# Peptides against a protein of PDB entry 3V4L, part 301

Target 1, 386 residues: chain A of PDB entry 3V4L
Amino acid sequence: GQPLAKDKVALLIGNMSYWEHPKLKAPLVDVYELTNLLRQLDFKVVSLLDLTEYEMCNAVDEFLLLLDKGVYGLLYYAGHGYENFGNSFMVPVDAPNPYRSENCLCVQNILKLMQEKETGLNVFLLDMCRKRNDYDDTIPILDALKVTANIVFGYATCQGAEAFEIQHSGLANGIFMKFLKDRLLEDKKITVLLDEVAEDMGKCHLTKGRQALEIRSSLSEKRALTDPVQGAPCSAEALVRNLQWAKAHELPESMCLKFQCGVHIQLGFAAEFSNVMIIYTSIVHKPPEIIMCDAYVTDFPLDLDIDPKHANKGTPEETGSYLVSKDLPKHCLYTRLSSLQKLKEHLIFTVCLSYQYSGLEDTVEEKQEVNVGKPLIAKLDMHRGL

## One batch from the design tools (peptide; made by RFdiffusion4, then SolubleMPNN)

Design b2_p28_2_s4 (from b2_p28_2, 17 letters changed)
Fold by OpenDDE base, seed 3:
Structure b2_p28_2_s4 (fold): chain B 386 residues (1-386), chain A 28 residues (1-28)
Amino acid sequence: as target 1 above (386 residues)
Amino acid sequence: MTEVVPMSTPSQGPAEPVPDKGVSHKLA
């Protein structure tokens, strides 16, 4: 019969805003496009940008809580990385210069923990460099992996080589994601799909002799990312997993705020990633005696590190939100919250209405405090381990 | 001009200029 997954879970991490290392651009687009494709494949996807070492560890731990017997697990990483002694290290955004294995996440340690969950399939897609780090002489003493015959690695590049992104004047994919996205929905064994992606990369003049996909697999069964999920598992564990995932993707409800001057504001929310939310405000009713009226958001929690210069923009693009801008209402003010994993408490902020009456020169302000609870990934309380 | 940049710099030790082998291949 066709293989069945008990469930399908993916963690996607894109690191680009490094503190002490060169900034990247492709991980933004790559994580977003891969999220949308894996959702069409019935994956429960957690998508996270710009994680510290601690936040990456907690994201992996929460991902491992979603894994169980016969579940398909997929880990994607795009960012800085290295390979020492056949071990792959993902570099967090707060990694020092030089970084070492003590500042990084070892992929083979994550694989060990995934094997303890008795997963049906383990897929790693690593869009990072595989050069040796000569500042790290640490030989990882890894325990022997179990023989599970269900592991697939897709490395964006060969051992000892670099992975590349394409910088245009606009948003562009990394080289690996550019070819992966065109085939990801195909009903093929995952190793056959990756072999076809490797062939497409090998035909491209941009990649030829610079970057080649490497596939490492122990997969003995004909498993595909298209494999159907087993129909509604009435198991308590499946219900808990579904509830845990749903919590990490719950947006605040859209609100209509009414001010004393008779202005009505629509306050709305959109997810760009599991840790990135857009807030938007629009004037839905204005009395005729009010000539000018704007609705700003302010007084955010300090944990979110929101620069007021990047808040309340006339376009989503001016906030850095290029990917969801087509799906957002027009003629709003937009604010991008990019660090929801840092939120310890409820998201409380102020909506400030600035307006002017006809025949008065003075601007008037009215304020309303809004509590939206914990949005998206902030519901998982990723900070509770300190 | 399409610039191809590496998705990783090797860990740079203190300020010896690790040759920025950012292969900025300006594809002409």
Scores: peptide ipSAE 0.065, ipTM 0.561, DockQ to the pose 0.177
Fold by OpenDDE base, seed 5:
Structure b2_p28_2_s4 (fold): chain B 386 residues (1-386), chain A 28 residues (1-28)
Amino acid sequence: as target 1 above (386 residues)
Amino acid sequence: MTEVVPMSTPSQGPAEPVPDKGVSHKLA
């Protein structure tokens, strides 16, 4: 019969805004496109950008809570990384220069924990460099991995080589994601799919002699990313998993705010990633005696580190949101919240209406405080370990 | 032109402290 997954869960991490290392660009587009493809494959996807060491550890722990017997687990990482002694290290955005294994997440440790969950399939897609870090001579004492015959590694590059991104004047994929996205929806054994991606990369003049995909697999069964999920969650564990995933994807409800002057504001919310939300405001009703009015959002929690210069933009693109701009309402003011994982409390902010009456020169302000609870990833309380 | 750049730079060790070339006050 066709293999069945008990469920399908993916964690996607894209690190680009490094503190002590060169900034990247590709992880933004790569995580977004892969998220949309894995959703079409019935994966429960958590997509996170720009995580610290602590935030990466917590994201992995929350991902491991979603894994169980016969569940398909997929980890994607795009960012800086290295490989020492056959161990792959993902570099957090707060990693020092030079970084060491103590500042990084070891993929083989995550694999060990996934094997303890008795998963149906373990897929690692590592879009990072695999050069040795000569500043780290630590040999991780890893316990022997179990022989589970259900592991697939897709490395964007060969051992000891660099992974590359395509720098263009606009948004572009990394080299690996550029070819992976064209095949990811194919009903093929995951190792066959990745082998065809490796062939496509090998035909490209940009990648030839620079980057080649490496596949490591123990996968004995014909498992595909297209494998259907076993029907409605009948187990208590499947219900808990579905509820936990739903929490990480719950947007605030759209609100209609009414001001004393008779202006009505629509306040709306959109997810770009599990830790990135766009707030948008629009004037839906204006009394004829009001000649001009604008609705700004302000007074955000300090934990979100929102620069007011990047808030209340006339386009999503001016906030740094290039990916979801087509799905957003037009003629709004837009504000992008890029670090929802840092939110400890409820998202409380002020909607400020600035307006002018016909025949008066003075601008009037009215304010309403809005509490939207914990949006998206902030519902997981990733901070509950400090 | 489409430029292909490496994702990671190797860790650059701490920038060698540029030796503070002490301003030799020439006695006039």
Scores: peptide ipSAE 0.110, ipTM 0.558, DockQ to the pose 0.128
Fold by OpenDDE base, seed 4:
Structure b2_p28_2_s4 (fold): chain B 386 residues (1-386), chain A 28 residues (1-28)
Amino acid sequence: as target 1 above (386 residues)
Amino acid sequence: MTEVVPMSTPSQGPAEPVPDKGVSHKLA
């Protein structure tokens, strides 16, 4: 019979905004595209951008809590990385220059922990460089991996090589994601799917002799990313997993704010990633005596590091959100909240209504404080220990 | 034109302090 997954869980990490290293562009688009594809495959997807070492550790720990016997686990990483002694290291955004294994997450350690969960399938998609780091002479003493025969690695590049991005029209995609996305929905054994992706990369003139996909697997069964989820979540563990995932993806409810001047504002929320939310405001009612009226959001928690210069934009793109703009209401002011994983308390902010009456030169302001609780990933308290 | 750029760079160690090539002002 076709294999069944008990459930499907994916953690996608895209690191771009490095402190001490060159900034990247591809991980933004690649994490977003892969999120949408894995959702079509019934994966519970946690998608995170620009994580520190500590935040990456907590993201992995939360991902491991979603794993159980017969669950399919997928880890995708796009960012800086290296490979020493056959161990792959994912570089956090706060990694020093030079970085070492002590500043990085070892993928083989994550694999060990996934094997303890008795998972049905473990897939690693690593969109990073695999060059040796000559500043790190640490030989990781890893415990012997269990023989689980359910492991697949897709490395975007061969050992000792670089991964590349393709810049087109201001957006950049990783070369790996460019070819992976065209096949990811195919009902094929995951190793066969990745082999076809490797062939497509090898036929491309842009990638030929620059980047080649490497597949490392111990997969004894015909498992596919298309494999159906086994039944309704009737077990207590499946209910807990569903609740934990749902908690990390709960948006605030849209609100209608009423001001004393009789203006009504719609306040809405959209998820770009599990740690990135767009707030949007729109004027839904304006009295005829008010000639000009704008609704700004301000007074955000300091933990979110929001630059006011990028808040309250006339387009999502002006906030740095290029991906979700089609699904957003038009004619709003938009504010992109990145780094929701840093949010310690409830998201409290001010909606400021600025307006002018007909025949008066003076601008009037009214303010309302809004508490939306902990949105998205902020419900997981991924900052606990900073 | 489609530009193909490296997605990641290996760790660049501390830039060796470029030895300040003391511009020997030869007093001509």
Scores: peptide ipSAE 0.107, ipTM 0.564, DockQ to the pose 0.131
Fold by OpenDDE base, seed 1:
Structure b2_p28_2_s4 (fold): chain B 386 residues (1-386), chain A 28 residues (1-28)
Amino acid sequence: as target 1 above (386 residues)
Amino acid sequence: MTEVVPMSTPSQGPAEPVPDKGVSHKLA
């Protein structure tokens, strides 16, 4: 019969906005497109951008809490990275220059912890460079891995090689994701699917002799990403997993704010990623005596590091939100919150209405404080342990 | 033109402080 997954869970990390290293672009598109594909495959997907070392550790810990016996676990990483002594290191955005193993997450340590969960399948998709870091002579003492025969690594590049992004005059995928996305929905054993992706990449003149997919597998069974999830979540563990995942994806409800001047504002929320939310405001009612009015958001928690120059934009694209812009209401003001994992408290902010009466030159302001609780990933308290 | 850029540069060690070539004031 077709294999069954007890459940399917994916953690996708895209690091781009490095503090001390070259900024990337592809991880934004790659994480978003992979999120949408894995959701079509019935994966519970947590998608995170621009994580610090501490935030990456907590994201992995929360991912490991979602893993259990017979669950399919997928970890995708796009960002800076290196490989020393056959160990892969994912580089956080706050990593110093030079970075070392003590500043980075070792993928083989994550694999060990995934094997302790008795998972049905462990997939690592590593869209990072695999060059040696000559500033790190640390040999990780890894305990002996269990013989689980359920591991697949898809490395975007060969050992000692670089992974590449395609820079166009717009949004573009990394080379690995460009070919992976075209096959990811195919009902094939994951190693066969990745081998076909390797063949497609090998036909590309841009990648030939620069980047080649490497597959490392111990997978003895015919497991596919298309394998159906076993039944309704009838186990207590499956219910807990569903609740924990749902908690990380709960948006605030849309609100209708009423101002004293009689203006009504719709306040709405959209998720771009598990840690990235768009707030949008629209005027839904305006008294005829008011000739002009704008509704902007301000007074955000300092933990979110919101530049006011990128808030309250006339388009989602002006906020840096290129991927969800088509699904957003038109004729709003848009604000992108890109660091929801940093939010310790409730998301409290001010909605300010600026308006002008007919025949008056003066602009009037009214303000309302809004508390939306902890949106999305902020509900997981990724600060547990400080 | 499609530019293909590496997703990582190897960690660049601290730029060796370029020794400020002390301007030897030749006493005229």
Scores: peptide ipSAE 0.108, ipTM 0.562, DockQ to the pose 0.140

Design b2_p28_4_s1 (from b2_p28_4, 12 letters changed)
Fold by OpenDDE base, seed 2:
Structure b2_p28_4_s1 (fold): chain B 386 residues (1-386), chain A 28 residues (1-28)
Amino acid sequence: as target 1 above (386 residues)
Amino acid sequence: EEEEKREKEEEEERRKEEEEKKKLLQPM
């Protein structure tokens, strides 16, 4: 019969804003586009940008809680990385310079833990460099992996080589995602799909002799990313998994705030990623006696590291949100919360209304505190161990 | 002499194309 997935779960990590290393650009677009494609494939997708070592460990632990017998697991990583002794290391944004294996996540350790879950398929898509790190001579003593015939690695590059992003004046994909996105929806065995992506990359004169896709697979069955999810009554474990994923993707409800002056503000929320949310404010009613009126958001939790200079922008693009700007309401003030994983408490902030009456020179302010609970990934309490 | 000059010009042109391709690619 056609293979069936018990469920399909993906963790996508894009690291760009490194503290001690060169900043990247491709992971932003790559994680966003891959999220949208995997959602069309009925994957439960957690998409995370700019994670510290601790945050990456917790994201992997939460992903492993979503895995069970016959579930398809996909891990995508875009960012800095290295390969020592056939072990792949993902570099967190807070990694020191030079970084070592103790500062990084070993993909083969994650694979070991996925094999313990008796998953139906394990896919790793690693959009990172595979050069040796000469500052780390640590040989990981990995326990022997179980012999499972359900593993697929898609490496963006060959062993000992670099992966590349395209330097354009705008948003661009990495080389791997540029070709992967065109084929990802095809109803083909995942290894056949990746072989076709490798052929498409091999025809590119820009990357010829610099980057080539490497496929490493033990996959003995005809499994595809298009394989349907089993429609049987969810086990108790499948219900828990569905609830856990739903919690990580719950946006705050849109609110209408009413001020004493008779101004009404619409407060809305949009998800860019599982850890990135845009707040937008708009004036929906203004009394005629009020000549000027602006609605600002302020007093955010300190854990979110919000610079007020980047808050309350007239466009989503001025906040650094280029991807979801088409789906946002127009004529708002926009604020991007890019680090929701850091939120330990409820998201409490102030909406400040500044206004002026006709014939009065003095500006009046009214304030309302808003509590929206824990939005998106902040519901998973990725900081419970600190 | 003319053939050796042409080979050097083709090698220099290939080197310039490879340098331009390097400017378009950033390591991840």
Scores: peptide ipSAE 0.334, ipTM 0.695, DockQ to the pose 0.441
Fold by OpenDDE base, seed 1:
Structure b2_p28_4_s1 (fold): chain B 386 residues (1-386), chain A 28 residues (1-28)
Amino acid sequence: as target 1 above (386 residues)
Amino acid sequence: EEEEKREKEEEEERRKEEEEKKKLLQPM
């Protein structure tokens, strides 16, 4: 019979906004496109951008809580990385220069923890460099991996080689994701699918002799990402997993705010990633005596590091939101809340209405405080380890 | 002489194409 997954869970991490290292661009597009593809494959997908070491550890721990016996686990990482002694290290955005193993997440440690969960399939897609880090002589004492015969690594590049993104004036995929996305929905054994991706990448004249996909597998069964999820969640653990997943992806409801001047504002919310939300405001009613009227969002929690200069933009693109802009309403003011994983409390902010009456030169302001609770990933309380 | 000149021109053209390809790629 066709193999069945008990459930399918994916963690996607895209690190691009490094503090002490070159900034990347591809992880933004790659995580977004892969999220949409894995959702079509009935994966529960946590998608996170720009994580610190602590936030990456917590994201992995929360991902491991979603894993259980016969669950398919997929970890995708796009960002800086290195490989020492056959151990792959993912570099957090706050990593020092030079970074070391103590500043990074070891993929083989994550694999060990996934094997302890008795997962049905473990897939690692590592879109990072595999060069040796000569500043780190630490040999990780890894405990012996169990022989589970259910592990697949897709490396964007060969051992000791670099992975690349394409430098274009616009948004572009990394080389790996460019070819992976075209095959990912195919009903094939995951190792066969990745082998076809390797052949397609091998035809690329840009990366020929510089980047080649490497597949490392112990997968003894015919398992595919297309394998159906086994029935309704019958276990208490499956219900908890579904509830935790749903909490991490629950948007605030759209609100209609009414001001004393008779202006009505629609406040709306959209998810770009599990840790990135767009707030948008629109004027839905304005009295005719009001000639000018603008609705700004302000007074965000300090934990979100929101620069007011990047808030309240006339387009989603001016906020740095290029991917969801087509699904957003037009003629709003847009604010991009990145780093929702940093939010310890409820998201409380002010909606400020600035307006002018016909025949009065002075602007009038009215303010309303809005509490939307914990949006998206902020519901997981990733800070509970502090 | 003409063949050795042509081989050097083709090697220089391949080198230029490789340098242009390098400018289009950022390591991750």
Scores: peptide ipSAE 0.346, ipTM 0.709, DockQ to the pose 0.469
Fold by OpenDDE base, seed 4:
Structure b2_p28_4_s1 (fold): chain B 386 residues (1-386), chain A 28 residues (1-28)
Amino acid sequence: as target 1 above (386 residues)
Amino acid sequence: EEEEKREKEEEEERRKEEEEKKKLLQPM
């Protein structure tokens, strides 16, 4: 029969905003587009941008909690990376310059842990450089991998080579994701799908002789990303997994705030990523005696590092939200919370209504505190180990 | 002579195209 996945879970990490390294752009689009495609494939997707070492470790640990016997696990990483002695290292945004293995996540260690979960399929998509890091002389002693015959690596580039993004004035994919996205929904064995992506990349005159997809697999079964999830989650473990994922993707409910002046504000929330949320405010009712009225969000938790200069924008794009802007309501003020993984407490903030009455020159302010609990990934309490 | 000149012009053009392509790519 067709292989069945017990469930399908993906962790997508896109690191761009490096502290000590060149900033990237492609991981934003790559993680977003891949998230949408994998969701169409019935994957439970955790999508995370700009993780520190500690946050990456916690994201991997939470991903491993979603894995179980016969579950399909997919790890995608886009960002800086290197390969020493056949070990792939993902570079966190807080990695020092030069970075070393002690500052990075080893993909083969993650694979070992995935094999302990008795997964049905392990897919790694590594959109990073594979150059040797000459500043890291560490030879990782990896335990011998189990012979599970369910492993697929798609490397964006060859061993010892660079992966590339396109320098464009706008948003663009990395080279790997540019070709991967066009085939990802095809009902093919994952190794066949990746081979076709490799052929498409090989036709690209831009990257010819610079970047080529490498496929490394030990996949004995015809498994595809299109493989259906086995019917209703009958196991306690499957229910727990569904609840864990749902918890990490629960948006705050939209709120209607009523001010004493009679202004009504709709406060809404949208997920861009599992750790990135857009807050938007709109005036849904204004008394006729109020001539000017604006609804600002302020007083965010310090852990979120929200610059007020980037809050309360007239467009999603002015917040840096280019991907979900079409799905957002128009004529709002928008604020982007890009680091929800840093939130230790409940997301409490103030909605400040600034307004003016007809015939009064003075601006009046009313404030309401809003507690929306822990939105999205902040519910996983990745900080509970500190 | 004219053939060697043409080959050098084609090699220089190919080099310019390769340099332009290299400017369009950022290592990840």
Scores: peptide ipSAE 0.334, ipTM 0.697, DockQ to the pose 0.465
Fold by OpenDDE base, seed 5:
Structure b2_p28_4_s1 (fold): chain B 386 residues (1-386), chain A 28 residues (1-28)
Amino acid sequence: as target 1 above (386 residues)
Amino acid sequence: EEEEKREKEEEEERRKEEEEKKKLLQPM
């Protein structure tokens, strides 16, 4: 019969805003587009941008808790990385310069833990460099991997080579994702799909002789990303997976705020990623005696590190939100919360209405505190352990 | 002489195209 997945779970990490290393651009688009494709494939997707070492460890641990016998697991990483002695290291945004294995996540350690879950399929998609780090002389003593089937690695590049993003003024994919996205929905064995992606990438005159897809597989079965999920969750573990995923994707409900002056504000929320949310405000009713009014959001939790200079923008793009801007209401003020994984408490903030009456020179302010609980990934309490 | 000059011009043109392609790519 056709193989069945018990469930499908994906963790996508895109690191761009490095502290001590060159900033990247492609991981933003690559994680977003891959999230939308994997959702069409019935994956439970957690998408995270700009994680520290600690936040990456917690994201991987939470992902491993969702894995079980016959579950399909997919890990995608886009960002800086290196390979020493056949061990792949993902570089967190807080990694020092130079970084070492002690500052990075070893993919082969994650693989070892995934093998213990008896998963139906394990897919690693590594959109990172595979050059040796000469500042790291450590040889990880990896325990002998169990002889397990159903592992697939798609490396964006070959051993000792670089992976590349395209330097454009606009949004562009990395080279790997550019070709992967066009085939990802095909009902093919995952190794056949990746081989076709390798052939398409090999025709690219830009990267010919610089970057080539490498496929490493122990996949003994005809498994595809299109394989249907087994029907209604009959196990307690399947119910827990569904609940945990639902919690990590729950947006606050849109609110209508009413001020004493008779102004009404619509407050709305949109997810860009599991750790990135857009807040938007719009004036939905204004009394005719009020000539001007603006609704600002302020007084955010300090853990979110929100610069007020980047809040309350007239466009989503001015906040750095280029991907969801088409789906957002127009003529709002927009604020991007990009670090929801840092939120220890409820998201409490102030909506400040500044307004002017006809014939009065002075501006009047009214304030209303809003508590939206823990939005998106903040429900998983990824900070528990610091 | 003319053949060796053409080979050098084609090698320099290939080198310029390779340098332009490198400017379009950032390592990840």
Scores: peptide ipSAE 0.335, ipTM 0.697, DockQ to the pose 0.469

